# Peptides against a protein of PDB entry 3B8E, part 58

Target 1, 230 residues: chain A of PDB entry 3B8E
Amino acid sequence: PFLIFIIANIPLPLGTVTILCIDLGTDMVPAISLAYEQAESDIMKRQPRNPKTDKLVNEQLISMAYGQIGMIQALGGFFTYFVILAENGFLPIHLLGLRVNWDDRWINDVEDSYGQQWTYEQRKIVEFTCHTPFFVTIVVVQWADLVICKTRRNSVFQQGMKNKILIFGLFEETALAAFLSYCPGMGVALRMYPLKPTWWFCAFPYSLLIFVYDEVRKLIIRRRPGGWVE

## One batch from the design tools (peptide; made by RFdiffusion4, then SolubleMPNN)

Design b1_p13_6_s3 (from b1_p13_6, 10 letters changed)
Fold by OpenDDE base, seed 4:
Structure b1_p13_6_s3 (fold): chain B 230 residues (1-230), chain A 13 residues (1-13)
Amino acid sequence: as target 1 above (230 residues)
Amino acid sequence: EEELKKFVEEFLK
């Protein structure tokens, strides 16, 4: 999101402090939980990996986690961002190049897509209103990411939800998201203004997309072992 | 700050 902010010169979609909350609060505990995940039933039936040829984390896992899933996650966040700004009169096309004027506190007549003028304070309210839903969208998408990362080949339904630490990670991540979204003072402390409960559902299509994508991928792997999608 | 509160209240309706 920060790279798009710089390249497209759009208003900041997600604040630095909020990014730190993702990295330290929502990503760390779930990531640790994966270390305690039960081995796949099919992995335990295989020969031990060769430590010289079979890396602990292969390039495919890195590509999936940071490339494909990360892209869908970012798209979900940006979708929420653009919807909120559009509902407030700023269409996506109008946001391109607007950052300079948006962040200038001396310009109090920035026009939206409909010719309405916005003060600096009003613009910052709308910007900070985007931070919380963007963050929540990331968290909701991370539910699917955490669940699908349990296995490489088995369906989530086959492997099950037996890892208590993973369940705790999902709960902690959700509780943190709720706390940051609704606790008094978060608007001042973290620039995260409260959001309508309905905004939590904006991420669900993307979580479902990730889940379906991964299940289809795993299904292909099971049907065609040794394929390029493995 | 008061305008912010009003906006948030209106936004949450």
Scores: peptide ipSAE 0.000, ipTM 0.353, DockQ to the pose 0.040
Fold by OpenDDE base, seed 2:
Formats: sequence, C-alpha cells, structure tokens
Structure b1_p13_6_s3 (fold): chain B 230 residues (1-230), chain A 13 residues (1-13)
Amino acid sequence: as target 1 above (230 residues)
Amino acid sequence: EEELKKFVEEFLK
C-alpha cells in the first residue's frame, strides 16, 4: 500500500498506525494459532521427501503462494479505498498525482472528478474514512487466508474447522477490527473513522477469490502428487 | 467542526 502511495502519488490509503495494528494486532494471534492447527489426515501417511532438493522447492512454492495471497489482500484493500473515494466524487484516475495538492492545507479548492471543490478538512475526513475500511478489508481477507493455511493438500471442506485456537484467533482479530472501527475516539487517536457496516462486505469477493485459488491449488496437488505445485 | 459533523453524519447515513 505504501509503495503504491508513493509511486502513484495518491492520497494515503492506509495510515502508519493502521499498518502497525495489522502487523502487531491482527496478524500475530492468528499466525500463532496456525502453529497449533491439526495435522492433515494424509501427512503422516507420506514418506519423507528428499530434504535437500524438495525443501527448497517447497519453500519457494509456499513463498510464491503467500506472495500471491498478499497481493490479493492488498488489491482488496485498494478496491475498498477506490470505491469509497469514487463514492465521494474521486475516481481512481483522478487520484493519480493528486497527493501534493491533497496534502496541502493551504489549498481548499481541490476539485473532484465532477468539479466539486473540497476543503483540506473535507479531504482529510474522506482519507481517514478510507483507513478503517482498508484495515477491515484486510482482516476479512485474512479470515480466508487463515482458513486455507490450515492444510497443504486437503480441501477445507475435507479437513473442517477443528482447531479451537484458530477459531479464537479469528474471533480476536474480528473483535479487534470492530473495536478499532467503532470505539469512540479512534478517529482522533488512530485516524480511523467509523465505517458503515456495509463496507465489511467489500472484502468478500477477495476472500472468495482466495478460497477458490487455494482450493484449485490443492486440487492440483491432489491430482498430481509430487508435482511442482506441491 | 459543525460541517465536519454534518459530513460524518451524512456519510454514516
């Protein structure tokens, strides 16, 4: 998010404090919970692979998969950001290069895509309004990510939801997201203004995309055991 | 501040 902010010179989609809340608050507990996930039904039935050759390939594949999932998460956040700004009159194309004028407190006549002038205060409100939905979008997408990370080969439908610690992690992450989104004073303290409950659903297509991606990946692995996708 | 409140209220509606 921050790289795109710099490269595209768009208004800041996600505040630094919000990023810290993701890294330290929402990601940590769920990630730890994955360490306690129950083993796949088939893991103990497989012979050990060659540790010298197969480990490197597996690490690369896992890294690529997580990289792809991370990109999907970021895209989900940006989608929510662009939707909110578009609903407020700022189309995505118009945001390109707008940062300099956007962040200038002395410019009170920044025009949106429809010629409406925005004061500095109004612009900052809409910017800070984007921070919370972006964060929430990441959390909602992380639900899918956590669920898919339970297994390497088995479908989520086959393995089920048996890890109580993971369930607790999902609950904690969701509760934190709700707290940061709706607790009074968060707008001032964290620049996270309250969002409409409907914005939680903006992430669902991306969560679904992650699920589909992972299920397809796992299906390929099951059909071609020992293949390059494993 | 009043305009801000109005905007937030309108946005939250």
Scores: peptide ipSAE 0.006, ipTM 0.392, DockQ to the pose 0.040
Fold by OpenDDE base, seed 1:
Structure b1_p13_6_s3 (fold): chain B 230 residues (1-230), chain A 13 residues (1-13)
Amino acid sequence: as target 1 above (230 residues)
Amino acid sequence: EEELKKFVEEFLK
């Protein structure tokens, strides 16, 4: 997100506080929960790994898969960001190069895509209004990421959702997202303004995309053991 | 703060 902010010179889509909330609030508990996940149903049925032929991890594939998931997460966040700004009169094309004027407190007549003038305060409200939905989008996409990470090879449907700690982690990150989004004073304290409930749904296509992507990947691995996708 | 509240209220409609 920050790289696109710099390259495209767009208003900041995700604040430092929201980044910290992601790193400390939404990522830690889910990650810990995965350590307590039940073993895959087929692990004990697999032959012992041959240390000479079987790499534990195709580092390239895992790096690519996680890189792709991260890109999908970022795309989801940016999609939400662009939707919010577009609903407030700032079309994505108009945002290109706008950062300098956007962040200048002395410019109170920045025009949107429809010629409406925005004060510095109004612009910052809209910017901070984007931070919360971006954060929530990441959380919703992380639901899929967390669920798919439960298993390496088995589908989620085969493994099930028996890990209570994982369920608790999903609940916690969701509760935190809701708290940060709707608790009075969060706009002032954390620059996280309230989110319309409908905006939670902006993330769902990307969450579904990650889920489908990983299920397809796992399906390919199951059908073609030892293939390049493993 | 009032303008912010108004904006947030309008945004939440």
Scores: peptide ipSAE 0.007, ipTM 0.424, DockQ to the pose 0.040
Fold by OpenDDE base, seed 3:
Structure b1_p13_6_s3 (fold): chain B 230 residues (1-230), chain A 13 residues (1-13)
Amino acid sequence: as target 1 above (230 residues)
Amino acid sequence: EEELKKFVEEFLK
């Protein structure tokens, strides 16, 4: 989000404090929960890892986490961001290059896509209104990401949802997201203004997309062991 | 956050 803010010169989609809440708040317990996941049913049929040649974290895992899944997460967040700004009069095309004028406190007549003028204070309110739903979108997409990370090859339906710590992690990150979104004072303290409950559902298509994508990938791996998708 | 933004902007120039 912050890289796109700089490269495209758009208003900030997600605040730095909100990013810290994701990395330190919502991601830690779910990540720890994966250490308690049961072994896949076929793990004993695999050759033992060679510690000299086989890295625990390989290029395939990095490509999946940062390349594929990370892109879908970002797309979900940016979709929510663009919808909110469009509802407030700023169409996506109009946001390109707008950052310089957007962040200038001395410019109080920035026009939206419909010719309405916005003061600096009004622009900052709508910017901070985007932070909370972007954050919540990431959390909702992380539900799918956490679930798909349970296994490398087996379907989630084959592995099941028996890890109580993982279930607790999903609850904890959701509860934290709700707390940060709706607790009084969070708008001032974290620049996270309250979210309409309907915005929680904006991420569901992307969460479903990640889940379906990974199940298809795992199906291909099971049918064609040693393929390029493994 | 504004300071961080400025720092990153200056670094990328």
Scores: peptide ipSAE 0.007, ipTM 0.337, DockQ to the pose 0.026

Design b1_p13_6_s4 (from b1_p13_6, 11 letters changed)
Fold by OpenDDE base, seed 1:
Structure b1_p13_6_s4 (fold): chain B 230 residues (1-230), chain A 13 residues (1-13)
Amino acid sequence: as target 1 above (230 residues)
Amino acid sequence: EEKLKEFIEKFLS
């Protein structure tokens, strides 16, 4: 998000505080929960990792985590961001290069795509209104990420959802997201303004996309062991 | 939307 903010020179889609809330709040408990996941049914049939040849983190895993899944997450967040700004009169094309004027507190007549003038305060309201939905979008997408991380090869349908700690993690991150989104004072304290409940659903297509993508990937791995997708 | 804006504006004061 921050790279696109710099490159496209658009208003900040995700604040530093929201990033910290993701990293420290919503990611930690779910990640720990994976340590309590039941072993895959075939894990004992697999050869032990060769520590000399088999990297714990390989290029394929990095490509998957950062290049593919991370890209889908970012797209989900930006989709939500652009939709909210568009609903407030700022079309995506108009946002390009707007950051300098957007962040200037002395400019109180920044025009939207329809010629409406926006004060600095109004712009910051809209910006911070984007931060929360972007954050929530990441959380909703993380549901899929957490679920797909339960297994490396087996389908989630084969593994099931028996890890109570993982389930608790999903509820915890969701509850935290709801708390940060709707608790009075969060707009002042964390610059996280409340969002319409409908915005939670903006992330669902991307969450589903990640889930389907990973299930297809795992299916390919099961059908073609040793392929480039593993 | 207006109610949401009003609600948000209360947090900016």
Scores: peptide ipSAE 0.007, ipTM 0.376, DockQ to the pose 0.033
Fold by OpenDDE base, seed 5:
Structure b1_p13_6_s4 (fold): chain B 230 residues (1-230), chain A 13 residues (1-13)
Amino acid sequence: as target 1 above (230 residues)
Amino acid sequence: EEKLKEFIEKFLS
């Protein structure tokens, strides 16, 4: 997200404080919960890793984690960001190169796509209004991400949802997201303005996409063991 | 609290 902010010179889609809330808040307990996940039923049928040739973190895992799932998460966040800005008069094409004028405190006549002028304060309110839904979008997508990380090969339906610590993690990250979004003073303290509850649903298609994508991937691995998709 | 508020305002500005 930050790279797109720099390259496209768009208004900041995700604040630094919001990123810290993800990294230190919502991701910690869920990640720890995976250490308590039960082994897959077919683990003893797999060949052991060759420590001389097989890396613990291979290129395929890196490609999946950062190249595929991370991109879907980013797309979900940016979708929410562009929808909110469009509803406030800023179409996506108009945002390209706008950052310099957007962040200038002395420019109080930045025009939207419809010729309406926006003061610095008004622009920052809209920007900070985008940060919270972007954050919530990431959390909602992380629900699917956490669930798919339960297994390497088996379907989630085969593994089940028996890990109580993982379930607790899902509730914890959701409760934290709600607290950060709606607690009085968060707009001043974290620049996270309250969002309409309807914005929570904007991420659901992307969560579903991640879940379906991973289940299809795992299905292919089960049908074609040792393939490049593993 | 005031110093923290000033720090937050500077950091978030």
Scores: peptide ipSAE 0.005, ipTM 0.337, DockQ to the pose 0.019
Fold by OpenDDE base, seed 2:
Structure b1_p13_6_s4 (fold): chain B 230 residues (1-230), chain A 13 residues (1-13)
Amino acid sequence: as target 1 above (230 residues)
Amino acid sequence: EEKLKEFIEKFLS
């Protein structure tokens, strides 16, 4: 998000504090919970990996998979961001290069895509309104990410949801997201304004996309053992 | 503050 903010010179989509809340708050417990996931049912049926060849390929593939998942997560956040700004008159194309004028407190006549002028205060309200939905979008997408990370090869439907700690992690990150989104004073303290519950659903297509992507990947691995995807 | 209230009302309603 921050990289795109710099490159495209768009208004800040996600605040630094919210990023810290993701990295330290919502992601920590779920990540630790993966250490307690039950072994895959087929682990004893796998042939030993060649330590010289298979390790590098696996690391590259894992890196690529996580990279792709991360890109989908970012796209989900940006989608929510662009929807909010578009609903407030700022179409995505109009946001390109707008940051300089957007962040200037002395410019009170920044025009939206429809010629409406926005004061600095109005713009900042809209900007800060994007922070919470972006954050929540990431959390919702993380649900799918955490679930798919349970296994390397088995489908989630084959492995099941038996890890109680993982389930606790999902509830914890959700509760934290709700707390940060709706607790009084968070708008002032963290620049996280409350959002309509409907905004939680904006992430669902991306969560589904991640889930489908990973299930397809795992299906390919199961059908072609020892292939380039492992 | 009024605009913020209006915005909050718009987003909470």
Scores: peptide ipSAE 0.008, ipTM 0.412, DockQ to the pose 0.043
Fold by OpenDDE base, seed 3:
Structure b1_p13_6_s4 (fold): chain B 230 residues (1-230), chain A 13 residues (1-13)
Amino acid sequence: as target 1 above (230 residues)
Amino acid sequence: EEKLKEFIEKFLS
């Protein structure tokens, strides 16, 4: 999000404090929960890794985490961001290059896509209004990401949802997201304004997309072991 | 919502 903010010169999609809440708050317990996942049914049929050559975190895992799933996650967040700004009169094309004028406190007549002028204070309210829905979108997409990370080859339906710590992690990250989104004073403390409950559903198509994508990927791996997808 | 907006406006001013 911050890279696109710099490259495209758009208003800040996700605040720094909100990013810290994701990295330190919502992601820690879910990540730890994966250490308690049951072994896949075929794990004992696999050759032991060579500790001298085979890294625990390989290029394929990094590519999946950052290159594929991370991109879909970012797209979900940006979709929510663009929808909110469009509802407030700023179409996506109009946001390109707008950052300089958007962040200038002395410019109080920035025009939206419909010619309405926005003061600095009004623009900052709209910007901070985007932070909470973007954050919640990331958390909702992380539900799917956590579930798909349970296994490397087996379907989630084959593995099941028996890991109670993982279920607790999903609950914890959701409860924390709700707390940060709706607790009084969070708008001032974290620049996270309350969101309409409908914004929680904006990420569901992306969560479903990630889930379907990974199940298809795992299906291909099971049918064609040793392929480029593994 | 109006009270929240007023509070935000006061804080951002």
Scores: peptide ipSAE 0.007, ipTM 0.393, DockQ to the pose 0.026

Design b1_p13_7_s1 (from b1_p13_7, 11 letters changed)
Fold by OpenDDE base, seed 5:
Structure b1_p13_7_s1 (fold): chain B 230 residues (1-230), chain A 13 residues (1-13)
Amino acid sequence: as target 1 above (230 residues)
Amino acid sequence: PLLRLALEAVVSL
């Protein structure tokens, strides 16, 4: 969100408060739940890590977690953001460079893509209306991310969903996301305005894409051990 | 640090 906010000078896609709600709210219980995951059935057939040469965090793990999955998550959030702004009259091309006028309190006649004028207050309502669905989009793609993190090589269908703490984490993060989105006063306290229930579905294609991508990756690793995908 | 900055930049994105 913030790098594109700076580079493209678009209205703020995700607020600092919503980022903190992800990092400190929704992600903690899911992350802890992975410590209770069962070992993969083939773990004893793998060579042991050399603690002197093999890093716990290697370039491959970084590429997978941040370069691939993290980019798909970001694309999901931005898709939701652009759809909401387009439904409110702001097409993606019109948002480029708009931030300067958007954030100016003295400009009350900012035009949308259809020539409708927007006051500063109306613009800020739309901006904060984008923050909550962006946040919810991240939670929905995190369902897939958490599930794919259960295994490194085996399919999730081979591992199964036996970790009750992970299942609890998925419900907890979803319940917390619903609470932060719909509780009265969250608009004032967190600048998170309530979203239409339909916005929860905007992330589903991206969540499915993450899951399919990782299952295909794991399938390639199982068929060709020691390949560039491992 | 740079990856966390890039992640904070991507999450901040």
Scores: peptide ipSAE 0.015, ipTM 0.519, DockQ to the pose 0.371; fails the geometry check
Fold by OpenDDE base, seed 1:
Structure b1_p13_7_s1 (fold): chain B 230 residues (1-230), chain A 13 residues (1-13)
Amino acid sequence: as target 1 above (230 residues)
Amino acid sequence: PLLRLALEAVVSL
């Protein structure tokens, strides 16, 4: 989000507070829950990692985490952001370079894509209205990411959903997301304005995409062990 | 860890 905010000079898609709510709120319990995941059924058929030569975090893992899954999650967040701004009259192409004027409190006549003028206060309401749905979008794509993290090679359908702590984590992160989105005063305290229930569904295609992508990846690894996809 | 890294990467984007 912040790199695109700088490079494209768009209005801030995700606030620092919402980032902290992800990193310190919604991700903690899910991440801890993975420590309680059952071993994959085929783990005993794999050779043990050589602790002298094999990195625990390898380039493939970094590529999967940051380069693939992280990018799909970012695309999900940005999709929600662009949809919200488009519904408020700001088409994606109009947002390019708009940040400078958007963030200027002395400019009260910033035009949208339809020639409607927006005051600084109105623009900031729309910006902060994007932060909460972006956050919720991240939580919804996190459901898929947490579920795919249960296994490295086996399908989630082979592993099953037996980890009760992981299931609890999914409920906790969702409940926290709902609390932060709808609790009175969150707009003032966290600049997280309440979102329409429809915004929860904007992430679902991306959550499904993450899940399908990883299941296909795992399927390829199972069929072609030692491939570049591993 | 991967989720966090993915999210940190997403947040950094």
Scores: peptide ipSAE 0.015, ipTM 0.520, DockQ to the pose 0.840; fails the geometry check
Fold by OpenDDE base, seed 2:
Order: structure tokens, then sequence, then C-alpha cells
Structure b1_p13_7_s1 (fold): chain B 230 residues (1-230), chain A 13 residues (1-13)
């Protein structure tokens, strides 16, 4: 999000406050819940990690977290962002380089893709209207991410949903997301404007994609132990 | 590698 905001000079897709609400709000209880996950059925059949050669955090884990899953999450958020801006007259190509004029309070005639002029106040309403759906998109994608993080090798269908703390975490993050999105005054306090209920569904294809992708990955690992996918 | 490159390309856009 922030790198693209700088490189492409687009209007801010996700505010700093919304990022903090993800990192300190919605993700904490889910992340802690993974500490209570049941061991995989084959863990005792694996050799113990060599602490001298095998890092706890390896390049494969970094690639999964940041290079694959994190990128799909970001794509889901950006999809929602571009759809909202397009519905308000700003096509994706028109957003490139627009940030300088967008953030200038003295420019009140910024044109959209259809020649409509937007005041600074109108532009900021649209920008803050994107922040909440982007945030909710991340939460919905995190449902899949949390569920796939239950296991490294076994399918979620083999592991099951027995971790009550993880289930609680999924409800907590969803309830917190709803609270931050719809509580009166959040638009003033957090610059998170209320979101139409339909926008909750925009992330579902990406959540499903993450889930299917990881289940296929795990299936490959089970069929080809010691492969490059592990 | 190709999916990573495609994702990196799409996220670099």
Amino acid sequence: as target 1 above (230 residues)
Amino acid sequence: PLLRLALEAVVSL
C-alpha cells in the first residue's frame, strides 16, 4: 500500500491509522491463537530441527508470508480501492501521478476521468471512503490467512477447527472490524467512513484464492516431501 | 517464480 502510494503517486489507499488498527487491533488475538493450535499429526514423524543449520524463520517462510500471501492480500485491498475510485469517476490510469494535486488543499478543480471537477473536501471524502473497505478487505482475507497458518503440511480438513481460541479470534477481529467501520464518530476519530455492506463481499474471491492456493501447496508437499515448495 | 514475478509486477504497478 504505502510503497505504491509513493511510487505511483496515487491517492492514499490505506491510512496510517487503519494500518495500526490491523497490526494492533485485528491481528493480535488471531496471531496469539496460533500458539494454541494442535500439533500436526505427522510432527513426531519428522526429524527435529537442527538449531545450527535450520533457521526458525527461513527464506521459504518469508516468501510465503510476504512474497505470496501478503501480495494476494495487498491485491485484494487495491482491487477494492480501484473499484471505489472508479465508481466515483477516477479510473486507475487517471490516479497515476494525481497525489500531488489530490493532496493540495488550494486546488479545488481536480478533474476525474469524466471531466467532473472535485473540491479538496470532496476528494478527501472519497479517499477516506476507500480506507474502511480496504481495511475490511484485509480482515476478510486474514480469515483465510489465519486458517491456512494452522498447519504447514496437513490440510485444514485433516487438522479441523478444534482451536477454540482461533475461532474466538476470527469472531473478535470481525466484530472489531464492524465496530471500527460502523461506530458513530469513527469518521472523525479514525478517518474511517461507514462502508456499504456489499463491500464485505469484494474480498471473498481473494480469501478463497488464498485458501485454495495454500491447500494445493500443502497437497504438493504431502505428495513430494523435501520438494522446493516446503 | 512466474506467479511471484506476476504478483511483484502487479504490486509494482
Scores: peptide ipSAE 0.008, ipTM 0.374, DockQ to the pose 0.108
Fold by OpenDDE base, seed 3:
Structure b1_p13_7_s1 (fold): chain B 230 residues (1-230), chain A 13 residues (1-13)
Amino acid sequence: as target 1 above (230 residues)
Amino acid sequence: PLLRLALEAVVSL
């Protein structure tokens, strides 16, 4: 989120506190749960990793985590952000370069895409209104990410959902996201304003896209071992 | 490549 905020000079899409709530709140239990995942059915057909030559974090893992899945997650978050701002009169093209005037407390006449003037306070309300839906969007796409991380090669349908700790993690992150979104005082404490329930569904297409993308990738790897997709 | 780098960076932050 923060890099597009700098590069495009757009209003802040996700607050620093909301990022901390993701990294330290919603993602910890899910990440720990993967340590309890059952080995894939083909694991004993693979040679042990050579600890001297083979890194735990390889280029393939980085490409999957950041270069593919990460990209889709960001697109989901930014889609939600742009929809909310467009509903409040700020079209995506108008947001480019707007940050400087948006964050200036002395400018109280920032125009939207329709010529409506926005005070600094009104702009900050709209900005903070984006933070909670962006946060929830990340949680919803993380459901798919966690599920696809269960396996490297086998389909999730082959592996199944037997990891009770992972299932607990999915409920925990969702419950925490609901708590942070709806608990009284979170708007003051975290700058997370209450979320309309409809915004939970905004990320579902992207969560489905992540899941389908990874299942197709895994299918290709199974059908064509040693391909460039591996 | 630039869009990929930008979006990788957007996800990481």
Scores: peptide ipSAE 0.008, ipTM 0.423, DockQ to the pose 0.213; fails the geometry check

